# Peptides against a protein of PDB entry 3ESW: the designs that were tried, part 56

Target 1, 322 residues: chain A of PDB entry 3ESW
Amino acid sequence: NNIDFDSIAKMLLIKYKDFILSKFKKAAPVENIRFQNLVHTNQFAQGVLGQSQHLCTVYDNPSWHSIVLETLDLDLIYKNVDKEFAKDGHAEGENIYTDYLVKELLRYFKQDFFKWCNKPDCNHCGQNTSENMTPLGSQGPNGEESKFNCGTVEIYKCNRCGNITRFPRYNDPIKLLETRKGRCGEWCNLFTLILKSFGLDVRYVWNREDHVWCEYFSNFLNRWVHVDSCEQSFDQPYIYSINWNKKMSYCIAFGKDGVVDVSKRYILQNELPRDQIKEEDLKFLCQFITKRLRYSLNDDEIYQLACRDEQEQIELIRGKTQ

## One batch from the design tools (peptide; made by RFdiffusion4, then SolubleMPNN)

Design b2_p13_6_s4 (from b2_p13_6, 7 letters changed)
Fold by OpenDDE base, seed 2:
Structure b2_p13_6_s4 (fold): chain B 322 residues (1-322), chain A 13 residues (1-13)
Amino acid sequence: as target 1 above (322 residues)
Amino acid sequence: NKSLVEELLEKLK
């Protein structure tokens, strides 16, 4: 009897799909109990959950996407992308165009659009006066600042004129389109929204050691790609551990479709103790949140995302040195 | 995105 290998392969694929889909079914009572206990007892887990409730969904706002696209110089951006694509992109296929777009958005954002703000300029003395600014501390937002999701306002005194300048740390990315300045938090927040506004699959990466960046899913590279707007960096996950010699413990990626521990991509050396949560509990937490984010998706979407997750996990295990 | 299983099954053909 000729073994019908095609029939066996089809049967195996069906069973495999069913098995994968079974993992994304409604959480069992035991999983819900474990989750509740974890987020009530572990502060790090509470933090991850709290971040996921905001970062996984906040950027999926069509109104914000429209405002972003209306604010950016799209003619300049696409002109530059088309120019770079015309050099080499045609040989690599259409999917590479999006990589060129992200690279141009990194350039445009850092060079033409947004400003790094260590200290604000003096509101009275004008531009390029930040050198004269002395920090006095931080305050809560006033009534106007509170309209733009401001948690903290840094207060500075000008050494020349003696006036006080407020630097509100806005979390509203639409306000950041106006202010055009900030630190890593403001940069990453607005840049995440910008990437999302182009219809890209983007994650916000939180590092416990006071840095944040993006990941973009490249259809050309068929993987998550490191993207840091502050550094104008594309596909350089090593910059923190190697170039900066930064010590890190946790990097957690937050996207619409999942929460993923991406520490293995970025923590290449100088690993700090991972003592905030048990590894098994962190893995469970990320999987549980991811499962919840996917509850409304159909079986095909769930399966495709699960395949992507599997490839990412393989990548993270293999430690592909780029 | 093909799963690793799909890729393996395609190689068995």
Scores: peptide ipSAE 0.085, ipTM 0.759, DockQ to the pose 0.098
Fold by OpenDDE base, seed 1:
Structure b2_p13_6_s4 (fold): chain B 322 residues (1-322), chain A 13 residues (1-13)
Amino acid sequence: as target 1 above (322 residues)
Amino acid sequence: NKSLVEELLEKLK
């Protein structure tokens, strides 16, 4: 009897799809107990959960997207994208246009729109006076600052006029469209919202060693791409480990469709001890949160995301073998 | 995106 390989392949594909979908069914009671015990007993796990509750959903706000698009110079942005696309993009197809868009958004954000703030200018002396500012410490927000999700305010005294200048560390990205200044936290927060406002698939990457950046899913490259607004960097995941010689332990990506340990993409050397959680427990935690984020999706959406996740995991494994 | 399993099954055809 000639083995109908086509029929066998079809049956295997059906069984595989069913197997993948079964992983995203409602959690068993034992998994819920394991999750609850983990987040109650492990501080790192509690931190990852807390971040996921904010970062996975906060940027999916249509009202914020409209405000962003109304605030940016879209004519300048698209003019520059079209100019770069006209040089080489026609040979590579339409999907590469989005990569040019992200590269221009990186340029526009760093060069034209947002400012790095090591120290604020003196509110009394005016522009370019930050050199005269002495830090006095930090305090809680006042009544006005509290309206914009401000957790802390850095206080500075001007050495020239003696006046106090407040630098609120706003977490409201809409307020950051007005202030247009900050450090890595404010940069990454607003830039994540900007990318989301263009309808892009974006993750916020948290590094335990005090840095944050984005990942963008490139349809042209068919993978997650490193994006750092502070560095105007596109597809340079090595910059931290190699260029900065930074020591790192954990990099966790937070998106609307999942939470992923992306440490393998960025930690290429000088790995710090991963002693905050057991590797199996971290894997379980990220999978459990991802499963919850996908509960409302249909079977086709779940399957497509699972295929993307598999390709990413293969990429992350291959990267460590180099 | 095709799964690795889908890619393998396509190569068996």
Scores: peptide ipSAE 0.046, ipTM 0.717, DockQ to the pose 0.101
Fold by OpenDDE base, seed 5:
Structure b2_p13_6_s4 (fold): chain B 322 residues (1-322), chain A 13 residues (1-13)
Amino acid sequence: as target 1 above (322 residues)
Amino acid sequence: NKSLVEELLEKLK
C-alpha cells in the first residue's frame, strides 16, 4: 500500500494544531493551586506577577496612542524612513520598512525628542545647570506630582542659587511626553508606548540588575529584536554582557500576549546566581501568565502566537543569535 | 509564521 504521505502530513498537522490549542485551554485546578502557592511563597514570583499586571496591558491604550502620534513630528519621522527605505528596502520587500521605522524612532527619540537626566537643571538658573546640583535624597510625591503616577521624587539643591529642584520620577508616559527627560526607566516606559502607538508588537524587558529595554517583533527578521532607546541600539543584545561587562541573573520580557524569560538572549557571560526561584517554577509561572493573557484569543491567534513562541524557544536554545 | 512542523511537512511534499 503506497503510503499517502500527503494524507499523513495533513493528519499530523491537524493533530499538532489540536495539541497546541490544548495547551491554552483553561488552567486545571492543580495548575491554579501551584500558581497560587508559588506567588504566595516566592517573592520573585510575586514580583513577576505584579509587573505583568501592569506592563502587559498598560500600553494597550488607544487614547494614549493618539496623544503620542499627535505629539511626535511624524512628517520628519516618515521622511527619514522613506529616505532610508528608498536606498535599500525595495530589494528586501515591504516587511523591512518597519525595521527602518524602529531605527528612525530610536534616532528621533534620542537625538530630537528625549533627554537623559542624570541630575535635573536648576529650576531657577535654567538650562545646562545640572552640574551645580547636589542630591539631598528622595521623598514621596506632593499633591500635584501624585496626579502623574509618581512614586518617588529626587530632591536637589543648587550650589549657585541655593534653591531646591524636584525631579519627580513619573511613571505616567503621557506626562513624560511633556517633561521629555529621565533615566532608563522613563526612556523605556515612553519608548515602549511610542512603538505601541505605531501598532508594533513590543515587549518591555526587565533586568533584575537595574536596567530595562524593549523588544520589537520584526516581520522582516521573523524574530524578537533587541531595542534599547537609551543606547539607540537595534539588534545588539550582547551590549550588556560583552560591551558593558554587566553581570546579570534574570531578563524577563512582558508583552500583551505573554511573559517570557529572555535571559539566554542577553546573559552571554558573567551570569549571576539564579537563586531567586527554581527554574521549573519560573518556566511554569511565565507559561501560566502567558496562558491567562491569551484566554480571549481565538484558535487561529493562539496557534500563530504558539508558532512564534516555538521559534523563539528554538532560537534561545540554539544560541544562533548573530 | 509557519510552525517548524508546518515547514517540515512542506519539505516532505
Scores: peptide ipSAE 0.072, ipTM 0.739, DockQ to the pose 0.092
Fold by OpenDDE base, seed 3:
Structure b2_p13_6_s4 (fold): chain B 322 residues (1-322), chain A 13 residues (1-13)
Amino acid sequence: as target 1 above (322 residues)
Amino acid sequence: NKSLVEELLEKLK
């Protein structure tokens, strides 16, 4: 009996796809109860849910993408990308062009566009006067600052002229296109929007130990790539644990298609206790939110995303196969 | 004996 291997292979592929799709069906009543109990009883779970409700969708705004593209020097950016691609990129195929684009956007953003603001300049004394500024504390936004999703305003007094300067911590990324200054929060917020405006697959990574960065899905590398706008860093997930010797407990990635615990990519040493939630409950939470984000997708989209998730999980389990 | 694929699939759960 000649075994029709082609027929068997086709049948196995169909059964495999059906199995994958079965995982993304509407949540069972027991899963909904488990989710509701978890977010009601665990503060860390509630925080992850709250962040997902904002970060997974806020950057999918076509009007914001248009404003970003109109604000950036696209001629300069593409000129530099084309120049770097012409040196080495042609041998690797067209998919590598997007990696060159992200690297140029990192350069452009840090060198030409945005500024680190430890302390503001004095509004009265002018440029390069931040050294004269003494922090007085923080307060709520005024009526004008409140228009731009401002939660906190840092207050500074000038040691030279005695005047007060306000540094609003804006969360509106369109306002950040005007102000062009901030710390890691403002940098990551606006840079995430910039990457999304080029049609890229991007996640916002939150670290519990007061840092934030991006991940970009490289079609060339066929994986999620670390991107930090503050550091002008591409594919250097080790910089926090190794170079900074930073202690960390949790890194959570938030994207339009899912929420993923990416701690294993970034926490290479100096791991802090993971005591905020049970590991099985965190895994369940991320999977449950991811499932909800995919409810409107078709079977082909669900299958492709599930295959990508499987490859990422294999990468995170195997560790350093770079 | 679970296949390597089955073992990997269980680890991904």
Scores: peptide ipSAE 0.028, ipTM 0.653, DockQ to the pose 0.157

Design b2_p13_7_s1 (from b2_p13_7, 8 letters changed)
Fold by OpenDDE base, seed 2:
Structure b2_p13_7_s1 (fold): chain B 322 residues (1-322), chain A 13 residues (1-13)
Amino acid sequence: as target 1 above (322 residues)
Amino acid sequence: TLLELIKKLLELS
């Protein structure tokens, strides 16, 4: 009897789809209890939840996307993308074009648009005076700074004129389109919004050891791609562990469709103790938040995302980019 | 994975 492989495959696909969809159904009462207990008893879990409530949804703002697109030099960006795309002669179509777009956005953002601010310039002495600035500490925002989601203001005194300069750490990415300066937090915040404004699938990656970056889902590469605006880096997840010799414990990715522990992508050596939460509890937490983020999606969307999640988990286990 | 197995079965058809 010729084994009807097609019929078997079709039957298995149906059963597999049903099985996957069953995992994304409304959480059982026991899962809700476990979740509540975890976030109330574990500070790290509470932090991940708090970040997810902001980072997973804040960038999905059409009004912000419009403001971004109106602010950027789109003519320059697309001119450069078209130029680089034409040079490489890749016939892979629209999917690879998006990778070139992200690479140009990295270039444009770092070289033409945004500035690194270790210390602010003196408001009185003008440009290139940051070397004369002495940190006095941090304080809360004033009434004006508070309008732009500012949690902290760094205070500096000029060694030349003695005047005080305020460096507000704005979390409003629209304000960052005006200020065009910051550190890794401001860079990643605004750059995440920029990528989202082009309709890209983007995650914000939080590292416990004081760094943040993005991931972009490349349709061409069919995987999540490391993107660091500060470093103008595309697909270089090794830069932290290898190039910087950075010690790290946790990297958590926050996107509209899920929260994922991506530590295995970035922590290649010098792993710090993962003692903030049990591994099983972290896995549960990320899955639980991911389920909640997907509750409004249809069965086909859930299935497609679940297939993507499975491929990512395979990638993270194998350490091979497919 | 089951998905990989299904993909392989489809390749055999």
Scores: peptide ipSAE 0.036, ipTM 0.701, DockQ to the pose 0.761
Fold by OpenDDE base, seed 4:
Structure b2_p13_7_s1 (fold): chain B 322 residues (1-322), chain A 13 residues (1-13)
Amino acid sequence: as target 1 above (322 residues)
Amino acid sequence: TLLELIKKLLELS
């Protein structure tokens, strides 16, 4: 009796699809209760939820994408991408072109477009005066700064002229297209929007230990790729744990289609205690939020995303991205 | 995974 492997595979695929789709059905009352209790009783869970409500959707703004594309030197960007792509002997239409685009965007953003700001320059003394700036602390935004989603303003006094300079920590990425300066938060915020503006699948990665970066889904590599605009880094998830010897506990990725604990990708050594939430509760939380983000998707979209999620989970368990 | 198994079965067909 020749085993009809094709028939068996088709039947298993149907059952698998049904199983996957069943997981993404509307949450049961018990799951809703568990979720509500978790976010009300656990501060870390509440923080993850709060971040998801912003980071998962804020970058999906077509008007912002247009403004970004109008602001960037697209001619320079594509000229450089085309040069590097041609140099490596790739044919047009290969999925690898997007990897070259992201690499050029990293270069362009760090070298040509955005500036790191530890301390602002003195508004009175002009450029290259940050060395003369003394921090006085932080305060709330004024009426103008508040228009650009500013949560805090760092205040500096110039040791040379005595004038006060304000450094608003803007969360409006469109304002960052104007200011073109910041720290890891501003860099990652605007760069996430930039990548989204090119139609890429992008996640914002929050690290509890005061760093943030991106991931983009490479169709060529068929996986999520580490992208750090501050470091001009592509596919180097090890830089924090190994190169910086950074101690970390949590890395959470926020995207339009889900929230994922990506700690295993980045925490390779010097792991700090994961004591903010039970592992089972964090897994539940991320799955629950992900499920909510997918409620409007069709069965095919849900299935494709679930397959991607499964591959990522396998990758994260095996630790073999390289 | 079940998906890996399905893929293997498809390779055998």
Scores: peptide ipSAE 0.033, ipTM 0.690, DockQ to the pose 0.723
Fold by OpenDDE base, seed 3:
Structure b2_p13_7_s1 (fold): chain B 322 residues (1-322), chain A 13 residues (1-13)
Amino acid sequence: as target 1 above (322 residues)
Amino acid sequence: TLLELIKKLLELS
């Protein structure tokens, strides 16, 4: 009996694809009830849902991408990318070139474009006067600041001239192209948009312990790569746990195609209690939101993303970046 | 992975 191994393999592939696709079908009524109960009863789940409603889609704005590309010095960026690409003699095409692009964007953003702002300079005294600024507290935005998705304005008094300087915490990344200053939130917000404007697969990573960064999907490395604009860091997920000795509980990645608990990539030591939600409920929540984000995709897109997700989960379990 | 095994089976066939 000549076992037709080709026929068996083809049949198994079809059955496997169908099985994978079955997991991404529209949620059953029982899953919807579980989801609704979870987000109504658990504050952490509400927070993850609220963040997903914003972060998963806000950066997929073609008008914003155009404004970004018009604002950046693209000639300088591509000149530097081409220079670094030429030095390494790689003939590997566009896949590795994109890694060089992200590295240059990290350099350009930190060194040439954006500024860290612990305290603002005095509006009256001018540049390099932040040392003279005393915090008075925070207040709501005024009518002008409210136009740029501002929830909070930090108020400072100049010890030299006595004038008040406002530091609005803008969430509008287009306004950040103008102001070109902020803290980790403003840095990550605008940098996420910048990466998206180059057509890259990007996730926004939220850490519960007051930090945020990006992940970029490298086609060359065939994995999600840690990217931190504040640190000019590429593929250094260990910097928080090891270099900073930071204690962390949750890292959640938000992208257009899914929400993923990436804590295992970044929490290598000094793990804080994960007591905000049950692990099974968090897994369910992320999967449920991910399914919703993929409802409009075709079977091949769903299958490709599911295969990518499975490889990421294997990577996170093995602790080996292949 | 099961997928890798199936792919290997296809290569052997």
Scores: peptide ipSAE 0.032, ipTM 0.676, DockQ to the pose 0.470
Fold by OpenDDE base, seed 5:
Structure b2_p13_7_s1 (fold): chain B 322 residues (1-322), chain A 13 residues (1-13)
Amino acid sequence: as target 1 above (322 residues)
Amino acid sequence: TLLELIKKLLELS
């Protein structure tokens, strides 16, 4: 009796699709109650929700995408991508081109476009004067700074001329296209927008221990790929735990289509206590927010995303078989 | 996973 594996597979696919779609139906009343209780009683859960309300949607702005593309040197970027793709990319198909694009954007952003700012240059003395700057503390934004979603302003005094220089910590990524400087927050914010402006699937990764980076969904690698603009790093999730010997507790990824605990990808050693929330409650929270983000999607979109989610969960459990 | 099993079945077909 030749087992008709094709018929069995087709039947199982139908049943599987129906099962997946059933998970993304409107939340049951009990799930809504659990969610509300969790975000009202757990500060970490409230923080994750608050971040999701911003980070999952803010970068899906077509006007911002246009401004980004008009601001970047696209001719240089695509010239470099085409050059690298022409060397070896044709053998691996068109999907690898996007990996080359992300790698070039990392290079371009760090080397040609954006600047790391530990301390600002003195507004009076000009460029390369940051060494002369003494921090005086932080304050709220003034009326002009407030126009650009500024939460705090770092204040510095120049040891040479005595003048005060303000370093606004802008959260408006369009303002960052002008200022072209910042720390990990500004770097990740603007770089996330840049990647989104090229039509890429991108997540913003928040680490509880004061770092942030991106993930890009590579069609070539068929997985989420670590991307850190500050480090010009592509597919090096180990750099924090291994290279930096950083201790970490939580890494949460925020994208338009979901919120995912990606801690297992990045926390390889020196794990800090995960005491902010119960593991089951965090899993529930991320799934609940993800379900809400996908509420308007059609059945095929939901199914495709659920397949990606399943593959990612397998990866996070099994680790990369290198 | 069920999806992995389905994929394997499709490869055998």
Scores: peptide ipSAE 0.034, ipTM 0.694, DockQ to the pose 0.740

Design b2_p13_7_s2 (from b2_p13_7, 7 letters changed)
Fold by OpenDDE base, seed 3:
Structure b2_p13_7_s2 (fold): chain B 322 residues (1-322), chain A 13 residues (1-13)
Amino acid sequence: as target 1 above (322 residues)
Amino acid sequence: TLLEFIKKLLELS
């Protein structure tokens, strides 16, 4: 009797899909209790939840996307993308074009659009006067600064004219399109919005040791790709652990479809103690938040994302890019 | 994985 392996395989694929979908059903009462207890008793878990409530949704704003696209020099960007794409030939398929776009956006943002601001220029003395600025400390925002989600304002005194210059740390990315300056927080915030404005799948990566960056899902590479706007870096996850010799404990990625511990991608050496939460509890927390973010998705969307998640987990375990 | 096993069955068909 010729075993119809094709029929058996098709049946098994259906059963497998149903099994995967069953994992994304509404959380059982016991899971809800575990989640509530975890975020109530563990400060790190509460922090991850709080960040997810903001970072997973804030960049999915069509009005902001329009403002971004109206502000950027799209003609220059696409001209440069087309030029670089033409050099390597078209043999690798259309999906690689998006990788060239992200690389050009990194170049454009760092070289043409945004500035690193360790110290502001003096408002009275003009441009290139930051060397004359002495920090006096930080204070709360004034009534105008508060309109742009400003948490703190750094205060500087000019050594030449004696005037005070304020450097507000704005969290409103639309205000950052005007100011065009900041540190890693402002860079990553605005750059995440820029990538989202092109319709890309993007995650915001938070590192506990005071750095932030992005990940972009490359359809060409079929994986999440490291992107750091400050460094003009594409697919260099080793830059922190190896090049900077940075010590790190946690890297958490926040996207519209999930929250993922990506520490294994970036912490290659000099690992700090992971003592803020139990590993099993962190895994549970990320899975639980991810499940909640997917509650409104259809079965096909859930299945596709679950397959993507499985491939990422395999990558993170093997330490090999697929 | 079960998925890998199913993919292998498809290759044998």
Scores: peptide ipSAE 0.037, ipTM 0.682, DockQ to the pose 0.671
Fold by OpenDDE base, seed 1:
Structure b2_p13_7_s2 (fold): chain B 322 residues (1-322), chain A 13 residues (1-13)
Amino acid sequence: as target 1 above (322 residues)
Amino acid sequence: TLLEFIKKLLELS
């Protein structure tokens, strides 16, 4: 009897789709209890949940996207993208254009648009006076600073004129379009919004050891790609573990469609103890939050995302990010 | 993965 492999494959595909969709149905009462207990008893889990409530949704703001696109020099950006694409891109197809766009946005942001700020310039003495600034500590925002989601203000005294300069750590990315300066937090916050404003699929990656960066889903490479605005880095996930010799324990990616432990992509050596949560509980937490983020999606969207998730998990296990 | 297995079955057909 000739085994109808086509018929078997079609039946298996249907059953597989149904199985995948079943995982994204409403959580059982026991799963809700487990989730509630986990976030109430584990501080790390509570932190991941708190971050997800902000980072997974805040950048999906059409009004912010419009403001970003109106603020950037789009003519310069697209001119540079077109120039680089014309050299090599025609041989690789149209999907590679977006990779060139992200690379140009990295260049533009670091070289032309945003500034790293270790210490602010003195408000009285003017530009290039940061060398004369002494930190006095941090305080809460004043009435004006509080309008722009500011949790902390760093205070500096000028050694030359004796005046005080305030450096508000703004979390409002629209305010950052005005100030155009900050550290890794401000860089990653605004750059995440910039990438989202171009209609890209983007995640915010939080590292427990005080760094943050982005991931972009490349349609050309058909995978998540490391993007660090501070480093002008594209597809170099090894820079932290290898180049910096940084010790790390957790890297968590936050996007509109899910929360994912991406530690295996970035922690290649010098792994710190992962003692903040049980591995099974972290996996459960990320899956539970991801499931909630997908509640409004249709079956086809859920299935497509689940297939992408599976490919990412295979990539992370095989260590083939490059 | 099950998906990889199904894809291989489709290639044999």
Scores: peptide ipSAE 0.037, ipTM 0.708, DockQ to the pose 0.806
Fold by OpenDDE base, seed 4:
Structure b2_p13_7_s2 (fold): chain B 322 residues (1-322), chain A 13 residues (1-13)
Amino acid sequence: as target 1 above (322 residues)
Amino acid sequence: TLLEFIKKLLELS
């Protein structure tokens, strides 16, 4: 009897789709109880949940996207993208164009648009005076700073003139389009919004050891790609563990469609103890939040995302970007 | 993966 492989494949595909969809159904009461208990008893879990409530949705703001696109030098950006794209002999309409766009956005952002701020310049003495600034500590935002989602303000005294300069740590990315300065937090925050404004699939990656970066889903590479605006880095997930010799414990990616532990992509050596949560509980947490984020999606969207998730999990297990 | 297996079966059809 000739095995009807087509019939078997179709049947298996249906069953597989049904199986996948079953995982994304409304959480059972027992799962809800487990989730509630976890976030109430584990501080790390609570932190991940809190971050997900913000980072997974905040960048999906069409009004912000418009403001970004109006603020950037799009003519320069696309001119450079087109130039590099043409130089490499790619045909128009190839998915690789978006990789060139992201690379140019990295260049533009670091070289032309945004500034790194270890210490602010003195408001009185003017530009290039940061060397004269002494940190006095941090305080809460004033009434003006609080309008721009400012959590803390770093206070500096000028050794030359004695005046105080405030460096508000704004979390409003629209305010960052004006200030055009910050550290990894401000860089990643605004750059995440910038990438989103171009219609790209982007995740915000939080590292417990005080760094943050992005991931972009490359349709050309068919995977999540490391993107660090501070480093002007594209597809270099090893830079932290290898180049910086950074010790790390957790890297969590936050996107509109899910929360994913991406630690295996970035923690290649010098792994710190993962003692903040049980591995099974972290996996459960990320899956539970991801499930919630997908509740409004149709079956086809859920299935496509689940297929993407599966490929990513395979990549993360194998430790090789295929 | 099961998906890879299914894809392979579809290639054989």
Scores: peptide ipSAE 0.034, ipTM 0.688, DockQ to the pose 0.700
Fold by OpenDDE base, seed 5:
Structure b2_p13_7_s2 (fold): chain B 322 residues (1-322), chain A 13 residues (1-13)
Amino acid sequence: as target 1 above (322 residues)
Amino acid sequence: TLLEFIKKLLELS
């Protein structure tokens, strides 16, 4: 008897869709109790929840997107994208254009737009004076700095003129469009907003060992792609473990549609102890937050995202993105 | 995975 593979596949797809949708129903009382107990008893879980409440939603602001697009040199950006796309992009299909866009945004951001600030320039002596700056410590924001979501201000004294220069660590990405300087936190914050302003699917990746970067969902590659604005890096998840020889324990990705442990993508060697939370509890936490973020989505949206999640989990297990 | 299996079945049809 010829096996009707099409009929079997169709039947299995229906059952699979129903099964997936069943997982995204409202949380059972027992799951809510487990979640509440976990975030109240585990500090790491509380931290992940707190980050999710900010990072999963803050960048979905249409007014911010408009301000970003009005601030960037879009003519230059699209000119460069079109130039690179014209070389080979037509042969690979339209979806590759977005990869060229992200690569150009990485170039533009690092080379033309934003500056790394290890130490600030002296406010009195002007540009290229950071070498003369001595750190005096950190303090809370003043009344003006506090308007721009500033938690900490680094204080520097100029060795030449003796004046004090303040380096506010702004968390308001709109203020960063003005200041155009910072470290990995400011870089990743503003660059995440920039990518979002182009309508891209973007996640903010937090590493416990004091680094942050982005992931972009490439329709061409059909996967989440590592993006580091500080490094002008596209699809190089190995740079931390291999090139930097960095020791890491956790990498957590935060997006509008979910929270995902992406440690397996980036921690390739020199793994630190994962002792902050039980693995089962972390998995539960990420799934629970993801489920809540998707409560307003329709069945088709939930299904499509769940299919994407499954493909990512397969990728992370197989290690195929190296 | 089940999804991969289903996709493979569709490729065979």
Scores: peptide ipSAE 0.036, ipTM 0.702, DockQ to the pose 0.698

